# Designs tried in a protein design run: peptides against a protein of PDB entry 4DOW. Part 114

Target 1, 157 residues: chain A of PDB entry 4DOW
Amino acid sequence: TFSWVGRPLPNRKQFQQMYREICMKINDGSEIHIKVGQFVLIQGEDNKKPYVAKLIELFQNGAEVPPKKCARVQWFVRFLEIPVSKRHLLGRSPPAQEIFWYDCSDWDNKINVETIIGPVQVVALAPEEVIPVDQKSEETLFVKLSWNKKDFAPLPP

## One batch from the design tools (peptide; made by RFdiffusion4, then SolubleMPNN)

Design b2_p25_5_s2 (from b2_p25_5, 14 letters changed)
Fold by OpenDDE base, seed 1:
Parts: structure tokens; sequence; C-alpha cells
Structure b2_p25_5_s2 (fold): chain B 157 residues (1-157), chain A 25 residues (1-25)
């Protein structure tokens, strides 16, 4: 169950109410608050790792009946999501924790918040920085590069 | 009910992404 936290933000869009924070109630009854700017895991295919995204906007789409709780996201892509034929362009075998900034607009950046599994920590690193691979960091994802379907590039500012 | 709806939403998300990938090829 998802519910808005706080009052809606000022918005010029007539049919959208924007929020800074959403509350996710999980099975044990506990609550997790997720804010704009945080990173989230989004449910993917069975037997595959979840998608990764950064929350850009949280909004209720009033144009739908009933209104839907939605988010606009910046997608990240896992290495295994990159076509096999292009993986060699990275020039290295990335650790499992590495993700890439998806620098394309072909993916719909609007999601239903109900697809969110929960928050995740994403750390931006310089290319020369080594991704720590230890048991404690297994839950942390790291991003060094962007992917635009053609090549890898340094992260955008 | 909620889980069923969630599964449908996830399915739609996946399918939409797959369609986008196919168009990009």
Amino acid sequence: as target 1 above (157 residues)
Amino acid sequence: DEEKRRKELVKELIEKRKEAEEKAK
C-alpha cells in the first residue's frame, strides 16, 4: 500500500498533484518512506534482478479514474540488460553491483508506484575509483558511466 | 487482489520496455 506524505507541491499541471514523499507499507506492517531524488528498485521479470531508477517526480495522475499514484524516473540499466553484442564496448567485466545511467528517451519514464520494491543505495564513482566488492556492499549499487545504446560514456553532470 | 494488480502492472512495464527495445533495433 502506498500513500502520499505531506501536502501536494505547487504545480501548474491541472490534472497532476505532485509530492515530495510517498509512504510504502510493507507486509510486516512497517513503513518505508521514499522521497524524490532517491533511488528505487522496480520489479522486473521473474528470476531476474529488479530494475533500478532514480525518482524524479512523484505525482498523482488525476486524469485517470481512479487517480493513479505515479513516478517519473531516470532509468539505470544493469549490465545484463545491455545487448550481448554491445557488452564488449565496456572493455571490462563489471562487478554485479555496477549499473549504468540510461541516456536514452525511448523507455517510458513514467511508472506506477506499485511496481516499486523499495529503496536502494546508488553511489556515483569516478572511472578510476574501484567498486568495493565485499559482503557489506552487496546491497549498494555503483554507477560510473552512462549508456546510450551506442556506447558507454562518462556520467552526466 | 492487490498482488494480482501489481503483477499486471509489472507485466505492462516489462512489455512496454520490450516493445521499445524492438523498435530501437
Scores: peptide ipSAE 0.669, ipTM 0.940, DockQ to the pose 0.818
Fold by OpenDDE base, seed 3:
Structure b2_p25_5_s2 (fold): chain B 157 residues (1-157), chain A 25 residues (1-25)
Amino acid sequence: as target 1 above (157 residues)
Amino acid sequence: DEEKRRKELVKELIEKRKEAEEKAK
């Protein structure tokens, strides 16, 4: 169950109410608050790892009946999501914890909040910084580069 | 049913992404 936290933020978008925070209530009754600017895991295909995204906006779309709770996100991409024919462009074998800033607009950046699994920690690193590899877990993800479907590049500003 | 709705939303998300990838080829 998802519910808005706080009052709607001022905005000019018709039929939309924007928020800074949402509450996610999980099965055991506990609650997790997720804010704009935080990173989340999004439910993916069966037998695949969840998608990774940064929350840019939280909003309720009142144009639909019933209104739906939505988020606008910046997508990240896992190495295994990159086409096999392009993976060699990285020039190295990345650790499992490395993700890449998706520098394209072909993916729909609007999601239903109900697809969110939960928050995740994402740490941006400089190219020379070593990723702390933990083969036992995926608690923290790391990003050094962007991916624009053509090549890898330094992170956008 | 909440879970049923969630599954449908996830399915829609996956399908949209797949369609986008196919168009990008």
Scores: peptide ipSAE 0.673, ipTM 0.940, DockQ to the pose 0.781
Fold by OpenDDE base, seed 5:
Formats: structure tokens, sequence, C-alpha cells
Structure b2_p25_5_s2 (fold): chain B 157 residues (1-157), chain A 25 residues (1-25)
């Protein structure tokens, strides 16, 4: 269950109400608050790891009936989401915790908040920094590079 | 059912991404 936290932010969009924060209730009754600017895991295909995204905007889409709680996101991509034929371009075998900034606009960046599994920590690292490898957990993900479907590149400043 | 709804939304998300990839080829 998802519910808005706080008052809607001022905006000029006719059918949209924007928010800074949303509350996610989990099975044990506890609540997790997720804010714009944080990173989230989004449910993917069965037997696959969840998608990763940064929340850019939270809004209720009143143009739909019933209104839907939505988010605009910046996508990240896991190494295994990259086509096999292009993985060699990385020049190394990345740890499981490494993700890449998706530098393309072809994916729909609007999601329903119900697809969110929960928050996740994403840490940006310089190329020379070593990613702490934890084979047991994906509690923290790391990003060094972007992926534009053609090649890997350093993150923009 | 909330879970059924969620599954449908996830399916839609996946399908949209797949469609985008096909169009980009």
Amino acid sequence: as target 1 above (157 residues)
Amino acid sequence: DEEKRRKELVKELIEKRKEAEEKAK
C-alpha cells in the first residue's frame, strides 16, 4: 500500500499533483518513506533481479480513472541487462553490485509506484575506486559509468 | 486484488520496455 506524505507541491499541471515523499506499507505493518532523489528497486521479470532507478518526480495522475500514483525516474541498468554482444565493451567482469547510468531516452521513464519493491542505496564512485564486493547482499549498489546502448562512458559531472 | 493489480502493472512496464527496444533496433 502506497500513500502520499505531506502536502502536494505547487505545480501548473492540470491533472497532476506532485509530492516530495511517499509512504510504502509493508507486510509487517511497518512503513518505509521514499523521497524524490532516492533510488528504488522496481519489480522486473520473474526470476530476474529488479530494475534500478532514481526517483526524479512523484505525482498523482488525475487524468486517469482512477487516479494513479506515479513516478518519473532515471533508469539504471544492470550488467546482465546489457546485450551479450556488447558486454565485452566494459573490458572487465563487474561485481554484482555494479550498475550503470542509462543514458538513453527510449525507455518510458514513468512508472506506477506499485511496481516499487523498496529503496536501495546507490553510491557513485570514481573509476579508480574499488567496489566493495559483497556476494551475499545487494544492499548497496555502485555506479561508475553510463551506458548509452553503444558504449560505456564516465559519468557526467 | 492488490497483488493482481501489481502484477499487471509490472507486466505492462516490462512490455513497454520490450517494445521500446524493438523500435530502437
Scores: peptide ipSAE 0.668, ipTM 0.940, DockQ to the pose 0.830
Fold by OpenDDE base, seed 2:
Structure b2_p25_5_s2 (fold): chain B 157 residues (1-157), chain A 25 residues (1-25)
Amino acid sequence: as target 1 above (157 residues)
Amino acid sequence: DEEKRRKELVKELIEKRKEAEEKAK
């Protein structure tokens, strides 16, 4: 179950109410608050790892009936999501914790918040920085590069 | 059912992404 936290932000869009924070209630009764700017895991295919995204906007879409709780996201891509024929362009074998900034507009960046599994920590690193592989940090994902379906590039500013 | 609805939303998300990938080819 998802519910808005706080009052809607100032907005001029007729059918959209924007929010800063949403509350996700887990089956055990506990609550997790997720804010704009944080990273989330999104449910993917069966037997596949979840998608990764950064929350850009949280909004209620009043144009739909009934209104839907939605998010606008910046997608990240896992190495295994990249076509096999293009993986060699990285020039190295990335650790499982590495993800890439998806620098393309072909994917719909609007999601229903109900597809969110939970928050995740994503850390931006310089190319020369080593990704830690310690057991305590296995839950943390790291990003060094962007992927635009043609090649890898340094992260956007 | 909430879980059924959730599964449908996930399915739609996956399908939209697959369609986008096909168009890129």
Scores: peptide ipSAE 0.667, ipTM 0.939, DockQ to the pose 0.804

Design b2_p25_5_s3 (from b2_p25_5, 15 letters changed)
Fold by OpenDDE base, seed 5:
Structure b2_p25_5_s3 (fold): chain B 157 residues (1-157), chain A 25 residues (1-25)
Amino acid sequence: as target 1 above (157 residues)
Amino acid sequence: SAEKERKEAIEKLIKAIKEAEEKAK
């Protein structure tokens, strides 16, 4: 179950109410609050292969019947999501915890909040920084570069 | 706690992703 937290933010979009925060209620009764700007795991067709995304907007889409709680996201891609023929462009074998900023507009960036599995920690690193692989960093994903379907590049500003 | 369990579940999921990524390389 998902519910909005706080009052709607001012906006000019008809049939849309924007929010800063949403509450996710889990089966055991506990609650998790997720805010715009945080990172989340999104359900894929296979539960073992979730997508990673940064929340840009949280909004209720009143144009749909019934209204739906939605989010606009910035996608990240895992190395395995990059075509095999292009992986060599990275010039290295990335650790499993590394993800890439998806710098393309061909993916639908609107999701239903119900597809959110939960929050995840994503840390941006400079190219020279080493990605930690210790047990304490097991819960963290790291991003150094973007992927635009053609090549890898530094993260956008 | 419920929060701890949720955290552990996410960690397990990340672990599964990591294992899948490594096997495919």
Scores: peptide ipSAE 0.212, ipTM 0.782, DockQ to the pose 0.045; fails the geometry check
Fold by OpenDDE base, seed 4:
Structure b2_p25_5_s3 (fold): chain B 157 residues (1-157), chain A 25 residues (1-25)
Amino acid sequence: as target 1 above (157 residues)
Amino acid sequence: SAEKERKEAIEKLIKAIKEAEEKAK
């Protein structure tokens, strides 16, 4: 169960109410609050591994009946989600915790909040920085580069 | 707590992703 936290943000978008924060209610009654700007895991299809995304907007789509709680996201891709034929372009074997900023517009960046599994920590690193490998990093993903379906590049500004 | 369990579940999921990627290499 998902519910909005706080009042809608002022906006001019018709049939769209924007929010800063959403509450995810867990079966045992506990709550997880997720805010715009945070990173989340999104449920994959057909028992696939989850996707990683950054929340850009949280909004209720009033044009739909019933209104749907939605989010606009920036997608990230895991190395194994990149086609095998293109992986060599990275020029290195990335750690499993490394993800890449998806720099394409071909993916729908609108999701239903019901697909959110939960928050995840993502840390941006400079290309020269080493990804830490310790117990504390087990729950952390790292991003250094973007992927635009053609090549890897520095993170967009 | 439920929150802790959820967090642990996410950590476990990340671990599973890591293991899968290591096996795929």
Scores: peptide ipSAE 0.086, ipTM 0.680, DockQ to the pose 0.044; fails the geometry check
Fold by OpenDDE base, seed 2:
Structure b2_p25_5_s3 (fold): chain B 157 residues (1-157), chain A 25 residues (1-25)
Amino acid sequence: as target 1 above (157 residues)
Amino acid sequence: SAEKERKEAIEKLIKAIKEAEEKAK
């Protein structure tokens, strides 16, 4: 179960109410709070591995009946999600913990909050920085570059 | 706690993703 935390934020979009935070209620009754700006895992389709995304907006879509709790996200891609024919453009074999900022608008960036599995830690690094492999960083994903379906590039500012 | 269990589940999922990536390379 998902519920909004706090009052709606001021916005000018008709039929939409924006929020800063959402609460996920787990089976045991415990709650996990997720805020705009945090990173999450999104359920994949057809038993595919989860997607990684950054939450940009949390909003209720009042145009639907009943209203839907939604999120707008910035997608990230794993190396294996990049076409085989273009992987060589990276010029290196990335560590398993590396993901890439998806710099393309062809993907729908609107999701239902019910597809959120949970929060995940993502850390941005400079290209020259080495990805830590110690136990402390084992559950952390790292991003250095963007992917725009044509080539890799430095992260957006 | 339920929160701890959920965290562990997410960690396992991340590990599974990493293992799949390493195996496929």
Scores: peptide ipSAE 0.099, ipTM 0.703, DockQ to the pose 0.045
Fold by OpenDDE base, seed 3:
Structure b2_p25_5_s3 (fold): chain B 157 residues (1-157), chain A 25 residues (1-25)
Amino acid sequence: as target 1 above (157 residues)
Amino acid sequence: SAEKERKEAIEKLIKAIKEAEEKAK
């Protein structure tokens, strides 16, 4: 179960009520609060391969009946989601914990909040920085570059 | 705690991602 936290934010978007935070209630009754700007795992085709996204907006879509709880996201892609023919453009074999900023507009960036599995830690690094390999980094994903379906590029500011 | 269990579940998912990536590398 998902419910809004706080009052709607002032906005001029027609048929949308925007929020800063949403509450995810788990089966055991515990609650997880997720805020705009945080990173989340989104349900994929299977539970072992979820998508990674950054929450940009949380909003209730009033154009639908009943209204739907939605989010706008910035997508990230895993290395194996990049076409085989283009992987060589990276020039290196990335560690499994590295993900890439998806710099394309061909993907729908609107999701239903019900697809959110939970929060995940994502850390941005400079290209020259080394990805830590320790127990503390086991639960962390790292991003250095963007992918625009043509080439890799420095991470957007 | 429930929070700890949830965190562990997320860690398991990340581990599964890593294992899948390494297997297909």
Scores: peptide ipSAE 0.158, ipTM 0.745, DockQ to the pose 0.045; fails the geometry check

Design b2_p25_5_s4 (from b2_p25_5, 14 letters changed)
Fold by OpenDDE base, seed 2:
Structure b2_p25_5_s4 (fold): chain B 157 residues (1-157), chain A 25 residues (1-25)
Amino acid sequence: as target 1 above (157 residues)
Amino acid sequence: SDEERRKKEIKKLLEAIKKAEEKAK
């Protein structure tokens, strides 16, 4: 289950209440707080592996009946999610920890918070920086580039 | 702790992702 933390943020969006933080109650009764700006894993369809996303907005959609707790996200893609025919454009074989900023608008960036699996660490690196392979990096994903369905590019500013 | 338990769950998911990525290379 999910519940809002704190008071709604000031906004003028009709039928929407925005929040900074949401509480996720885990099956064992424990709670995890997730904030705007954090990265999360999102449940994939069918047997697909989880998606990676950055939370941009947390909001309740009052236009729906009943109201739904939602989030707007910035999507990231894993190398495996990139078409096989385009993977060569990277010019290298990326480490499994590398993900890419999805720079397209063809994906719906609105999700139901119920699809959130949990938080994940994502670190942005410069192209020349090496992805570390140590104990600290085992639970961290790294992003250097964006993917716009045509080519790879430096990260957006 | 709750944090440790969640960390393990996420780690497991990341390992699954890693495994899938390696197989696809």
Scores: peptide ipSAE 0.237, ipTM 0.791, DockQ to the pose 0.045; fails the geometry check
Fold by OpenDDE base, seed 5:
Structure b2_p25_5_s4 (fold): chain B 157 residues (1-157), chain A 25 residues (1-25)
Amino acid sequence: as target 1 above (157 residues)
Amino acid sequence: SDEERRKKEIKKLLEAIKKAEEKAK
């Protein structure tokens, strides 16, 4: 289950109540607090592997019946999600821990919080920085570049 | 601990992602 933490933030959007933090209750009864700005794994479709996203807004959508707890996200893509015909544009074989900032608007960036699996650590690196592929960083994903369905580019400022 | 269990769960998911990525390369 999911529940809001704290008071709603002031906003001008009708039918939306914005929040800074949400509480995710796990099966064993433990609770995880997730905040705007954190990265999360999102449930995949049809046995697909999870998606990676950064939370940019948390809000209750009162325009839906019944109201839904939602999030607005910035998507990231895994190398596997990039078309085979375009992968050569990277010019290298990325480590499995590398993900890419999705710089397109064709994906719906609104999700139901119920699709959140849990938080994940994502670290931005400069292109010249080496992505650690060791035991210490095994639970961390790294991002160096963006992908706009046409080419790879430096991360947006 | 609960924290350790959560970490293990996320680790397993990340491992699954890694395996899929390596398979595709």
Scores: peptide ipSAE 0.289, ipTM 0.823, DockQ to the pose 0.045
Fold by OpenDDE base, seed 4:
Structure b2_p25_5_s4 (fold): chain B 157 residues (1-157), chain A 25 residues (1-25)
Amino acid sequence: as target 1 above (157 residues)
Amino acid sequence: SDEERRKKEIKKLLEAIKKAEEKAK
């Protein structure tokens, strides 16, 4: 179950109520609060692994019937989601915890909040920084580059 | 705690991701 936290932000889009935070109630009764700007895991398709996304907007879409609780996201891709034929373009074997900023517009960046599994920690690093793939960071994903279906590039500003 | 259990669930998902990524190397 998902519910909005706090008061809606000033309206900027017709039929959309904007929020800063949403509450995810777990079956055991506990609650997890997720805010704009945080990263989340999104349910995969069937048996597929979850997707990684950054929450850009949280909004109720009043244009739908019934209204839907939605989010606008920035997608990130795992190395496995990159076509095999293109992986060599990275020029290195990335650690398992590395993900990539998806720099394409072909994916719908609107999701239903019901697809959110939970929050995940994602840290952006400079190209020269080493990804700390150790026990201390075992629950953290790291991003250094973007992927635009053609090549890898530095992260967008 | 319930929160800790939830964190462990996320951890397991991340572990599955990591395992899959490692197999692809």
Scores: peptide ipSAE 0.301, ipTM 0.829, DockQ to the pose 0.045
Fold by OpenDDE base, seed 1:
Structure b2_p25_5_s4 (fold): chain B 157 residues (1-157), chain A 25 residues (1-25)
Amino acid sequence: as target 1 above (157 residues)
Amino acid sequence: SDEERRKKEIKKLLEAIKKAEEKAK
């Protein structure tokens, strides 16, 4: 289950109540708090591997009946999610831990918080920095570039 | 601990992602 933490933030959106933080209650009864700005794994469709996203907004959508707890996210894509015919544009074989900033607006960036699996660590690196592949980084994803369905580019500022 | 359990779950998911990505190479 999911519940809001703290008071709603002031905003100008008529049917939305915005929050900084949400609490996830897991089956074992434990709780984990997730904040705007953190990265999360999102449940994939049809038993697909999970998606990676950065939370940019947490809000309750009052326009829906009943109101839904939602998030607006910045999507990231795994190399496998990039069309095979365009993967060569990277010019290298990326480590398995590398993901890419999805620089397109064609994906719906509104999600139900119920699709959140949990938090994940994502570290941004400069293009010249080496992505660690040792055991110390085994639970970390790394992002160096963006993908806009046409080409790879440096991360947006 | 509960935290260790959560980390383990995430680790498994990440391992699955890694495995899939490696197969794509």
Scores: peptide ipSAE 0.304, ipTM 0.832, DockQ to the pose 0.045

Design b2_p25_6_s1 (from b2_p25_6, 16 letters changed)
Fold by OpenDDE base, seed 5:
Structure b2_p25_6_s1 (fold): chain B 157 residues (1-157), chain A 25 residues (1-25)
Amino acid sequence: as target 1 above (157 residues)
Amino acid sequence: DELKKEQEEREKILKENAEKALKAL
């Protein structure tokens, strides 16, 4: 289950209440707090790895019936989400823990928080930095480049 | 066209998962 943490933030949107933090209660009864600016795993297709995103906004959408707990996100994309015909543009075989900043505005960036699996660590690296591939770092994802549907590029400023 | 199709599939998956999650509440 998910519940808001703290008071709503001031905003000018009539049907939205914005928050900076949400509480996720997991199966063992423990709670995880997730804040704006953190990275999350989002439920994907069955038998596929979850989607990855950075939380930009947390808000309750009162215009929907019933009201929904939502997030606005910056999407990342896994290498296997890149079309097969374009994967060669990377020029290398990336490790499984590499993700790419999705540098397009065409994707819907609103999600329901109930689709969040949990938080994840995402670390930005310079192109020359080596991505660690040992077991201790498997839970950490790394980003070096953006993907804009045409090519890979350095991360946005 | 391929990219558009993949986008639509992704959005569909997200929507379906959201609906399933809400029904499980």
Scores: peptide ipSAE 0.557, ipTM 0.907, DockQ to the pose 0.694
Fold by OpenDDE base, seed 3:
Structure b2_p25_6_s1 (fold): chain B 157 residues (1-157), chain A 25 residues (1-25)
Amino acid sequence: as target 1 above (157 residues)
Amino acid sequence: DELKKEQEEREKILKENAEKALKAL
């Protein structure tokens, strides 16, 4: 179950109420609060790793009946989501914890919040920095590069 | 195009999961 936290933020968008924070109720009755700017795991294909995204906006779409709780996101892509024919462009075998900033506008960046599995930690690194794969923080994801469907590029500051 | 097909599949998965989640509410 998902519910908004706090009052709607001031905005001029018709039919949309924007929020800063959303609450997820978990099966054990506990609650997890997720805010704009945080990273989340989004439900993917069965038996596959979930998608990764950064929350850009949280909003209720009042144009729908009933209104839907939505988010706009910045997508990341896992290495295994990149076409096999293009993976060689990276020039290395990335660790499982590495993800890539998706630098294209062709993907729909609107999601239903009900597809959010939970928060995840994403750390930006310089290309020369080593990803600590052997640390207990195996749940932390790391990003060094962007992917624009053609090639990999340095991550913008 | 392979990239387009993968995009469509991704969108399909997201849509299906959203529908399942909404029905479970």
Scores: peptide ipSAE 0.554, ipTM 0.907, DockQ to the pose 0.714
Fold by OpenDDE base, seed 4:
Structure b2_p25_6_s1 (fold): chain B 157 residues (1-157), chain A 25 residues (1-25)
Amino acid sequence: as target 1 above (157 residues)
Amino acid sequence: DELKKEQEEREKILKENAEKALKAL
């Protein structure tokens, strides 16, 4: 169950109410708060790892009936989402914890918050920094590069 | 186009998951 936290932000778009934070109530009754700017795991294909995204905007879309709780996101891609024919462009075998900033605008970046599995920690690293892949960092994802469907590149500023 | 197909598949998955999630609520 998802519910908005706090008062809506000033309306800038018709039929949309914007929020800074959403509450996700999980099965054990506990609550997890997720804010704009944080990273989330989004349900992906069955039996595969979830998608990763950064929350850019949280909003209720009042133009839909019933209104939907939505988010605008910046997508990341997992290495295995990259076409097989292009994976070699990375020039290395990334650890499982590495994700890539999707540097294209062709993907729909609106999601329903109900597809959010939960928050996740994403840490940006410089190319020369080593990704810690030990057990302690198992829950943390790391991003060093962007992917623009053509090649890998340094992270955008 | 390989990339286009993958994009469409991804979007399809997201859409289907959204529908499933809403139904489960």
Scores: peptide ipSAE 0.558, ipTM 0.908, DockQ to the pose 0.713
Fold by OpenDDE base, seed 2:
Structure b2_p25_6_s1 (fold): chain B 157 residues (1-157), chain A 25 residues (1-25)
Amino acid sequence: as target 1 above (157 residues)
Amino acid sequence: DELKKEQEEREKILKENAEKALKAL
């Protein structure tokens, strides 16, 4: 169950109310608050790892019936989501914790918030920095590069 | 186009999951 936190942010978009924060109620009755700018896991294909995204906007779309709670996201891509024919372009075998900034606009970046599994920690690293493999960082994802369907590139500053 | 096909599959998955999630509310 998802519910908005706080009042809508001022905006002029017809049929849209924007928010800074949303509350996710989980099975044990506890609540998790997720804010714009945080990273989330989004439900993917069955028996596959969830998708990863950064929340850019939270909004209710009143043009739909019934109104839908939505998010605009910046997508990340896992290595295994990259076509097999292109994986060699990385030049290395990445650890399981590495994800890539998707640097294309062809993917729909609107999601329903109900597909959010929960928050996740994403840490940006310089290319020379080593991804740690320890218990503390086991659930942490790391990003060094972007992927634009053509090649990998360093993240912009 | 392989990339287009993969994109369409991804969008399909997201859409299906959204529909399932909404029905579970």
Scores: peptide ipSAE 0.554, ipTM 0.907, DockQ to the pose 0.728

